# Designs tried in a protein design run: peptides against a protein of PDB entry 3JWR. Part 98

Target 1, 323 residues: chain A of PDB entry 3JWR
Amino acid sequence: TRELQSLAAAVVPSAQTLKITDFSFSDFELSDLETALCTIRMFTDLNLVQNFQMKHEVLCRWILSVKKNYRKNVAYHNWRHAFNTAQCMFAALKAGKIQNKLTDLEILALLIAALSHDLDHRGVNNSYIQRSEHPLAQLYCHSIMEHHHFDQCLMILNSPGNQILSGLSIEEYKTTLKIIKQAILATDLALYIKRRGEFFELIRKNQFNLEDPHQKELFLAMLMTACDLSAITKPWPIQQRIAELVATEFFDQGDRERKELNIEPTDLMNREKKNKIPSMQVGFIDAICLQLYEALTHVSEDCFPLLDGCRKNRQKWQALAEQ
Target 2, 298 residues: chain A of PDB entry 3JWR as posed
Amino acid sequence: TRELQSLAAAVVPSAQTLKITDFSFSDFELSDLETALCTIRMFTDLNLVQNFQMKHEVLCRWILSVKKNYRKNVAYHNWRHAFNTAQCMFAALKAGKIQNKLTDLEILALLIAALSHDLDHRGVNNSYIQRSEHPLAQLYCHSIMEHHHFDQCLMILNSPGNQILSGLSIEEYKTTLKIIKQAILATDLALYIKRRGEFFELIRKNQFNLEDPHQKELFLAMLMTACDLSAITKPWPIQQRIAELVATEFWEQGDQVGFIDFVCTQLYEALTHVSEDCFPLLDGCRKNRQKWQALAEQ

## One batch from the design tools (peptide)

Design b1_p27_2_s2 (made by RFdiffusion4, then SolubleMPNN; from b1_p27_2, 11 letters changed)
Fold by OpenDDE base, seed 5:
Structure b1_p27_2_s2 (fold): chain B 323 residues (1-323), chain A 27 residues (1-27)
Amino acid sequence: as target 1 above (323 residues)
Amino acid sequence: GWIEALELVGADPEAAAAEARERALPP
């Protein structure tokens, strides 16, 4: 395609030029081509292209295939969300110095997972999929969409000309796919809530050890969630704009719940309760986000900008909730 | 979906927010 030719022939700017090591990064001003160039730079600067012998054209095609498998008519859970998740992962690995704590296979898996974690997202949550009796709800009992996202990821990785993992041994390939699956499934907030207590307790007791395979798996899951939720850490103007996209998608679901399911939506998805967004954002930060970024900062102090951003946005949302 | 995520695991969102504050990592 013309898009592939343009991407494959383009000079890829440095990570410094692209600002992809910054926790404050915003994609709002970037073209689709520039987001793809940023993604190539992430793979290159993490040494993944060299270490796993990726062909440049194959990587370019894979990136474009991933981008193509996000829906354009979904307000938030689109390519830009996946790209921002991957950028936060890259920033956490580089600027947050998490790279030094992980293997090359774990880094490879996390980057692929971050880009792929919401593939073919429909702008509705697992509860809607279940209540609408969608065919996917018959295949999976829990984490319905996250299983679908992984299936889409696997489909792309095995597609002709998209096989970025072809340079791996059979054992490396199996290990990478296992980590990708675990990382994508970890983006189900229900799973996060179930598992986070163990992680926080290990940190609190100063017993956290990344050399333990179980604790490593737990950390990768928490890191995925931290990157997936990273919109809450962004500078306030960016955070507000992303919160509007999230609200738009949730209200679209609520409108469908009324129309298609004849149910009253929750406050979070109720367009008529838009005035509750600030207080709901404070509740979300307190219940879900703060402890995660505190724990991540305990693992690596260089991740502090994520925690600081989250705290600053909590203050901003609280001030709006008091008006 | 964070409220729904808490509900799915049988957690009260307000109680979970309170516990999250109490279990906050010490600086």
Scores: peptide ipSAE 0.029, ipTM 0.623, DockQ to the pose 0.439
Fold by OpenDDE base, seed 3:
Structure b1_p27_2_s2 (fold): chain B 323 residues (1-323), chain A 27 residues (1-27)
Amino acid sequence: as target 1 above (323 residues)
Amino acid sequence: GWIEALELVGADPEAAAAEARERALPP
């Protein structure tokens, strides 16, 4: 395609030029081509291209295939969300120095998972899929969408001309797919809520050890969630704009719940309760986000900008909730 | 090969390969 030719022939700017090592990064001013260039830079600067012998054209095609498999009519859970998740992962690995704590296969898996974790997202949550009796709800009992996202990821990885993992041994390939699956499934907030207590307790007791395979898996899950939710850490103007996209998608779901399911939506999904957004954001930060970024900062102090950003945005949302 | 690897992770490699050809960018 013309897009592939343009991407494959383009000079990829440095990570410094692209600012993709910054936790404060914003994609708002970037073209789709520039987001793809950023993604190539992430793979390159994590040594994944070299270590796993990725062909440049295959990587370019894979990136464009992943981008193509996000829906354009979904307000938040689109390519830009996946790209921002991957950028936060890259920043956490580089600027947050988490790269030094992980294997190359874990890094490869996390980056692929971050880019792929919401593939073919429909702008509705697992609860909607379940209540609507969607065919996907018959296939999976829990984490319905996250299983679907992994299936989409696997399909793209195995597509002709998109096989970025073709340079891996069979054992490396199996390991990578296992980690990708676990990482994508970890983006289900229900699973996060279930597992986070163990992580926080290990941190609190100073018993956290990344050499333990179970604790490693737990950390990768927490890191995925931290990147997935990283919009809450962004500078206030960026956070506010992203919160509007999230609210738009949630209200679209609520409108569908009324129309298609004949149910009253929850406050989070209710367009008529938009004035509750600031207080709901405070509640979300307190219930879900703060402890995660605190714990992540204990694993790597260089991740502090995520925690600081989250705290600052809590203050901003609280001030709006008091008006 | 990658087919045997997919089977071990609980994926259907033939179904995945067939669907993948339609949704990914062609070579």
Scores: peptide ipSAE 0.050, ipTM 0.595, DockQ to the pose 0.015
Fold by OpenDDE base, seed 4:
Structure b1_p27_2_s2 (fold): chain B 323 residues (1-323), chain A 27 residues (1-27)
Amino acid sequence: as target 1 above (323 residues)
Amino acid sequence: GWIEALELVGADPEAAAAEARERALPP
C-alpha cells in the first residue's frame, strides 16, 4: 500500500527527537505516520529488531495492521490510546530503567501487548458486552474484551507479511505469546484489583524479587496497568484532554445503556453527572492509581515522574471538585 | 471503568479509596 511504502522508506528520527523517552510525552501533535515512526523507534531502541531479526517491511506492515484494527469511531480506546500505552512502556523501560530488570522476550511481549491490548475495542466495557448478550459474551465469562483483544493480536501476528515473530524459536514464540496473553488480560482492572494487594504487600515487606517467576508475572501485570492508566500521570493540559475523551466514550456507552438496555448508567457513564467528573477523578486516583505508582517507584526510583504527575493531577482535580 | 471494576469484585469505591489512602506506601 502507499502507506506502507511511505512508512518503510521514511527516515526514523531518534528517540530524543521524538521525545518518546519522556513520561510527559503527548501524541496530540503527531500524525498517524509519526506515531508509526515512533513505534519503529521503540522496537529499534529496545534492540528488538536486531535481537529477533525483524524485517523492516514486516515490522512496518505489522504496525500499520495493528493501527488499522483499532476503530476510528471510538473516542478513547483507539490507536492513540494503544500508542500512548506503548510509549509509557518504552519510557518506563528506558527512562525508568526497567529494561535492565527484564529479559528481551519479556520486553518484546510487553511492547506487542501494549500496542495490541485494546484491538477492536468497541467503546464499551465488559459489563455492557455481557448485558447486551453479545456473541463474545458466549465465548468468555470473564475479561471478555481482553480475550478478544488477545485473539485479534494473535490473528495479526499470524497474518501473511505481519509475522514479526518469525525469527523466534518455537519455544521463544510460545513464551512470548504466553506473556502477551497475560499482559493483555492484566489490563482488565477487575484482575488488577484482585492481584495488586499481593504486589503491594511484597513491596511493603521488602520481599519483592523479580527472580521469582510468579513475582515476575505479577510485576509485568502491574507494569501493564501502570502504562494503560498513564494518562492520569500526564501534565495537566494533557490529562484534561484525555479525561474528556474518556468521558465522551463513557457517556456514549451510558446513552446506549439507556436506549438499548433501558438501564440507568453509573455516574461515571452518565452524561447528566458531568459535574461529578472532578470528584470521580480524585476517587479514581486514590482507589486505583496512587498506590500503583508508589509501588512502581519503589521498584525503580526513576519511575517517580509517573507518581509525581499522578499526585499533581490529584491536586488539580481536588481543586475543581471543591468549586 | 474503575467503578465498574470495583463493583465486579464486590467493593465499595468510596471505601476502597479510603482504604487505599490509609495503606499508602511510606515515602
Scores: peptide ipSAE 0.025, ipTM 0.670, DockQ to the pose 0.429
Fold by OpenDDE base, seed 1:
Formats: sequence, C-alpha cells, structure tokens
Structure b1_p27_2_s2 (fold): chain B 323 residues (1-323), chain A 27 residues (1-27)
Amino acid sequence: as target 1 above (323 residues)
Amino acid sequence: GWIEALELVGADPEAAAAEARERALPP
C-alpha cells in the first residue's frame, strides 16, 4: 500500500527527538505516520529488531496492520490508546530501568501485548457484551474482550507479511505467545483486582523476587496494568483531555445501555452525572491506581514519575470535586 | 469501568478506596 511504502522509506527519528522515553509524553500533536515511526523506534531501541532478526518491511506492515485493526469511531479505546500504552511500556523499560530486570522475550512480548491489548475494541466493556448477549459472550466466560484482543493479535501475527516472530525458535515462539496472552488478559481490571493483593504483600514483606516464575508472571501483569492506566499519571492538561475521551466513550455506552438494553447506566457511564467525574476520578485513583504505582516504584525507583503524576492528578481532581 | 470491576469481584468501591488509602505503602 502507499502507506506501507511511505512508512518503510521514512527516516526513523531518534527516541530523544520523539521524546518517547519521557513519562510525560503526549501523542496529541503526532500524525498517524509519526506514531508508526515512534513504534519502529521502540522495537529498534529495545534491540528487538536485531535480536529477533525482524525484517523492516515486515515490522512496518505489522504496525500498520495493528493500527488498522483499531476502530476509528471509538473515542478512547483506539490506536492512540494502544500506542500510548506501548509508549509508557517503553518509558518504563528505558527511563524506569525495568529493561534490565526482564529477558528479551519478555520485553518483546510486553511491547507486542501493549500495542495489541485492545485490538478491535468496540467502545463497550465486558458487562455490556454479556448483557447484550453478544456471540463473544458465549465463547468466553471471563475477560471476554481481552480474549478477543488476544485472538486478533494472534491472527495478525500469523498473517502473510506480518510475521514479526518468524526469526524465533519454536520454543521462543511458544514462550512469547504465552507471555503475550497473559499480558493482554492482565489488562482486565477484574483480574488486576483479584491478583494485586499478592503482589502488594510480596512488596510489603520485602519478599518480591523476579527469579521466581510465578512472581515474574505477576509482575508482568502489574506492569501491563500500570501502562494501560498511565493516562492518570500524565501532566494535568494531558490527563484532563484523556479523561474527556474516556468520559465520551463511557457516556456513549451509557446512551446505548438506555436505548438498546433499557438499563439505567451507572454514574460512570451516565451523561447526566458529568459533574461527578472529579469525585469518581479521586475514587479511581485511590481504589485502583496509587498502590500500583507505589509498588512499581518500589521495584524500580526510576518509575517515580508515574507515582508523582498520579498523586498530582489526585490533588487536581480533589480540588475540582470540592468546588 | 473500575466500579464494575470491583462489583464483579464482590468488593465495595468505597470500602476498597478507603482500604487502599489505609494500606498505602510507606513512602
């Protein structure tokens, strides 16, 4: 395609020029081409292109295929969300120094998972999919959308000309797919809530050990969630703008719940309760985000900008909730 | 959303937020 030719021929700027190592990164000013160039740079600077012998054209095609399989009519869970999740993963690996704690296969899997974790997202949550009796709800009992996202990821990885994993051995390929699946499934907040207590307790007791395979898997899951939720850590103007996108998508779901299911939406998805957004954001930060970024910062102190950003945004939302 | 996620695991969102504040890791 013309897009593939343009991407494959383009000079890829440095990570410094693109600012993709910054936890404060914003994609708002970037074109779709620039987001693809950033993605190439992430693979290159993590040594994934070299270590796994990726062909440049195949990587370019894969990136464009992933981007194409996000819906344009979804306000938040689109290519830009996946790209920002991957950028936060890259920043956590580089600036947060998590790269030194992981294998090349784990890094490869996490980057693919971050880019792929919301593939074909429909702008509705698992609860809506269940209540609407969607065919996907018959295939999977739990984490319905996350299983679908993984299936889409696997389909793309196996598509002709998109096989970025063709340089791996059979065992490396199996390991990578296992980690990708676990990482995508970990983005279900219901699974995060079930598992986080074990992680926090290991950190609290100073018993956390990445040499333990189970604890490694647990850490990768927590790291995926930390990147997926990283909008809450951004500088206030960026956070506020992303919160508007999230609210738009949630209100669109709430409108559909009323119209299609004849259900009164929750406060989070109710357009008429927009004034509750600040207090709900404080609740979200306290219930879901703070302990995660505290624990991540305990694993690597260089991840502190994520925690600091989350704390600052909590203060901003609290001030708005008191007005 | 996060509220629905808490409800799915049988957790009270307000209680979970309060407990999370109390169990915050020391700085």
Scores: peptide ipSAE 0.054, ipTM 0.709, DockQ to the pose 0.394

Design b1_p27_2_s3 (made by RFdiffusion4, then SolubleMPNN; from b1_p27_2, 13 letters changed)
Fold by OpenDDE base, seed 4:
Structure b1_p27_2_s3 (fold): chain B 323 residues (1-323), chain A 27 residues (1-27)
Amino acid sequence: as target 1 above (323 residues)
Amino acid sequence: AWIEALELVGKDPEAARRRAEELKLPE
């Protein structure tokens, strides 16, 4: 395609030029082509292209395929969300120095998972999918959409001309897919809530050890969540804009809940309760975000900008809630 | 992920805050 030709022929700017190592990164000013270029740079600078012998054209095609399989009519859970999740992962690996704690296969898996974790998202949560009796709800009982996202990820990875993992051995391929699956499934916040206590306790007791396979898996899950939620850590102007996108999508779901399911939406998804957004954001930060970024910062102090951003945004939301 | 968290907070913000405090790291 013309798009593929344009991407494949383009000069890929440095990570410094693209600012993709910054935790404060914003994609708002970037074109779709530039987001694809950023993604190429992430793979390159993480040594994934070299170490796993990726063909440039195949990588370009894969990126475009992933992007194409996000819906443009979804306000928040679109390509830009996936891209920002991956950028946060890249920043955490590089600037946060987590790269030094992980294997190349784990890094490969995490980057693919971050880009793929919301593939074909429909702008509605698992509860809506279940209540609407969608066909996907018949296939999976729990983490319905996350299973679908992984299925979409696997489909793309195995599609002709998109096989960025073709340079891996059979064992490396199996390992990578296992980690991708676990990472995508970990983005179910219900799973995060279930597992986070174990992670926090290990940190509290100073017993956290990445050499333990179980603890490694747990850490990768927590890291995925930290990147998935990283919008809450962004500078305030960026945070506000993203919060508007989230609210738009939630209100759209709420409107559909009224119309299609004949139910009153929760406050979070109720357009009439827009004035509660600041207080809900404070509650979300306190209940979900702060402890995660504290724990992550404990594992790697260079991840502090995520925690600092989260704290700053809490103050901003609290100030709005008091008005 | 963000949706589910916000739903939990929206249902009982005070309970969610209390739970968060219980899970707070020592530092």
Scores: peptide ipSAE 0.030, ipTM 0.587, DockQ to the pose 0.796
Fold by OpenDDE base, seed 5:
Structure b1_p27_2_s3 (fold): chain B 323 residues (1-323), chain A 27 residues (1-27)
Amino acid sequence: as target 1 above (323 residues)
Amino acid sequence: AWIEALELVGKDPEAARRRAEELKLPE
């Protein structure tokens, strides 16, 4: 395609030029082509291209395929969300110095997972999928959409001309896919809530050890969630804009719930309750976000900008809730 | 991810806050 030719022939700017190491990064001003260039740079600077002998054209095609498999009519869970998740992962690995704590296969898996974790997202949550009796709800009992996202990821990785993992041994390939699956499934917040207590307790007791395979898996799950939720850490103007996108998608779901399922939506998804957004954001930060970024910062102090951003946005949302 | 997080807060904000407090790491 013309798009592939353009991407493959383009000079990829440095990570510094693209600012992809910044936790404060915004994609709002970037074209789709520029987001693809950023993604190439992430793979290159993490040494994934060299270490796993990726062909440049194959990587370009894969990136474009991933992007294409996000829906354009979804307000928030689209390519830009996946791209921002991957960028946060890249920043956490580089600027947050987590790269030195992980294997190359784990890094490879996390980056692929971050880009792929919401593939073919429909702008509705698992609860909606279950209540609507969607065919996917018959295949999976829990984490329905996350299983679907992984299935889409696997489909793309195995598609002709998209096989970025062809340079891996069979054992490396199996290991990578296992980690990708675990990482994508970890983005189900229901699973996060179930598992986070173990992680926080290990941190609190100073018993956290990445050399333990179970603790490694737990950490990768928490890191994925931290990147997936990283919009809450962004500078306030960016945070507000992203919150509007999230609200739009939630209200769209609420409208569908009312129309299609004849149910009254929850306050979060009720367009008539938009004035509750600030207080709900404070509740979200307190219940879900703060402890995660505190724990992550404890593992690597260089991740502090995420925690600091989250705290600052809590203050801003609280101020709005009091008006 | 945001949907599920907000649902947890929306379903029982007080329970969610209590859980968050229980898991709060030292500053």
Scores: peptide ipSAE 0.029, ipTM 0.579, DockQ to the pose 0.802
Fold by OpenDDE base, seed 3:
Structure b1_p27_2_s3 (fold): chain B 323 residues (1-323), chain A 27 residues (1-27)
Amino acid sequence: as target 1 above (323 residues)
Amino acid sequence: AWIEALELVGKDPEAARRRAEELKLPE
């Protein structure tokens, strides 16, 4: 395609030029082509292209395929969300110095997972899928959409001309897919809530050890969540804009809940209760975000900008909640 | 996903806050 030709022939700017090592990164001003260029740079600078013998054209095609398999009519859970998740992962690996704590296969898996973790997202949560009796709800009882996202990820990875993992051994491929699956499933916040206590306790007791395979898996899950939620850490103007996108998607779901399911939506998804957004954001930060970024910062102090951003946005949302 | 997180928080925001406070790490 012309798009593939343009991408494959383009000079990829440096990570510094693209600012993709910055925790404060924003994609708002980037074209789709520029987001693809950024993604190429992430793979290159993490040595994934070299270490796993990726063909440039195949990587370009894969990126475009992943982008294509996000829906444009979804306000938040679209390609830009996946791209921002991957960018945060890249920043955490580079600027946050987590790269040195992980294997190349883990890094490969995390980057693929970050880009793929919401593939074919429909703008509704697992609860809606379950309540609507969607066919996917018959296949999976828990983490319904995350299983679907992984299935989509696997489909793309196995599609002709998109096989970025073709340079891996069979064992490396199996390991990578295992980690990708675990990482995508970890983005189910229900699983995060279930598992985070163990992680925080290990950190609190100074018993956290990445050499332990179980703790490694736990850390990768927490890191995925930290990147997935990283919008909450962004500079305030960016945070506000993203919060509007999230609210839009939630309200769209709430509208569908009324229309399709004949139920009253929760406050979070109720368009009539938009004035509660600031207080709900404070609640979300306190309940979900703060401890995660505190723990991540404890693992790597260079991740402090994420924690600092989260704290600053909490203050901003609290101030709005008091108006 | 933020949607799932917010729904989970919405179910019992006070319990979630308490849990967060309990697990708060020192600076």
Scores: peptide ipSAE 0.028, ipTM 0.571, DockQ to the pose 0.746
Fold by OpenDDE base, seed 2:
Structure b1_p27_2_s3 (fold): chain B 323 residues (1-323), chain A 27 residues (1-27)
Amino acid sequence: as target 1 above (323 residues)
Amino acid sequence: AWIEALELVGKDPEAARRRAEELKLPE
């Protein structure tokens, strides 16, 4: 395609020029091509292209395929969300110095997972899928959408000309797919809530050890969630804009719930209750976000900008909630 | 992800606050 030719022939700017190592990064001003260039830079600077012998054209095709398999009519859970998740992962690995704590296969898996974790998202949550009796709800009992996202990820990875993992041994390939699956499934916040207590307790007791395979898996899950939720850490103007996109998608679901399911939406998905957004954001930060970024900062102090951003945004949302 | 989080912590800010307290989450 013309798009592939343009991407494959383009000079990829440095990570410094693209600012993709910054936790304060924003994609708002970037074209789709520039987001793809940023993604190439992430793979290159993490040494993934070299270490796993990726062909440049295959990587370019894969990136474009991933982007294409996000829906354009979804306000938040689209390519830009996946891209921002991957950028936060890259920043956490580089600027946050988590790269030094992980294997190359784990890094490869996390980056693929971050880009792929919401593939073919429909702009509705698992609860809606279950209540609508969608065919996907018959295939999976829990984490319905996350299983679907992984299936889409696997489909793309196995598609002709998109096989970025072809340079891996059979054992490396199996390991990578296992980690990708676990990482995508970890983005189900229901699973996060179930597992986070173990992680926080290990840190509190100073018993956290990445050499333990179970604890490594747990950490990767927490890191994925931290990147997936990283919009809450962004500078206030960026945070507000992203919150508007999230609200738009939630309100669209609420409208569908009324129309298709004949139910009243929750406050979060009710456009008539938009005035509750600030207080809901405070509640979300307190209940979900703060402890996660605190724990991540204990693993690597260089991740502090995520925690600091979250705290600052809590203050901003609280001030709005008091008006 | 944010929807699921808010649903898990409660339907309203007070429910979320109570859940945070129950989990002994820092302010």
Scores: peptide ipSAE 0.033, ipTM 0.575, DockQ to the pose 0.503

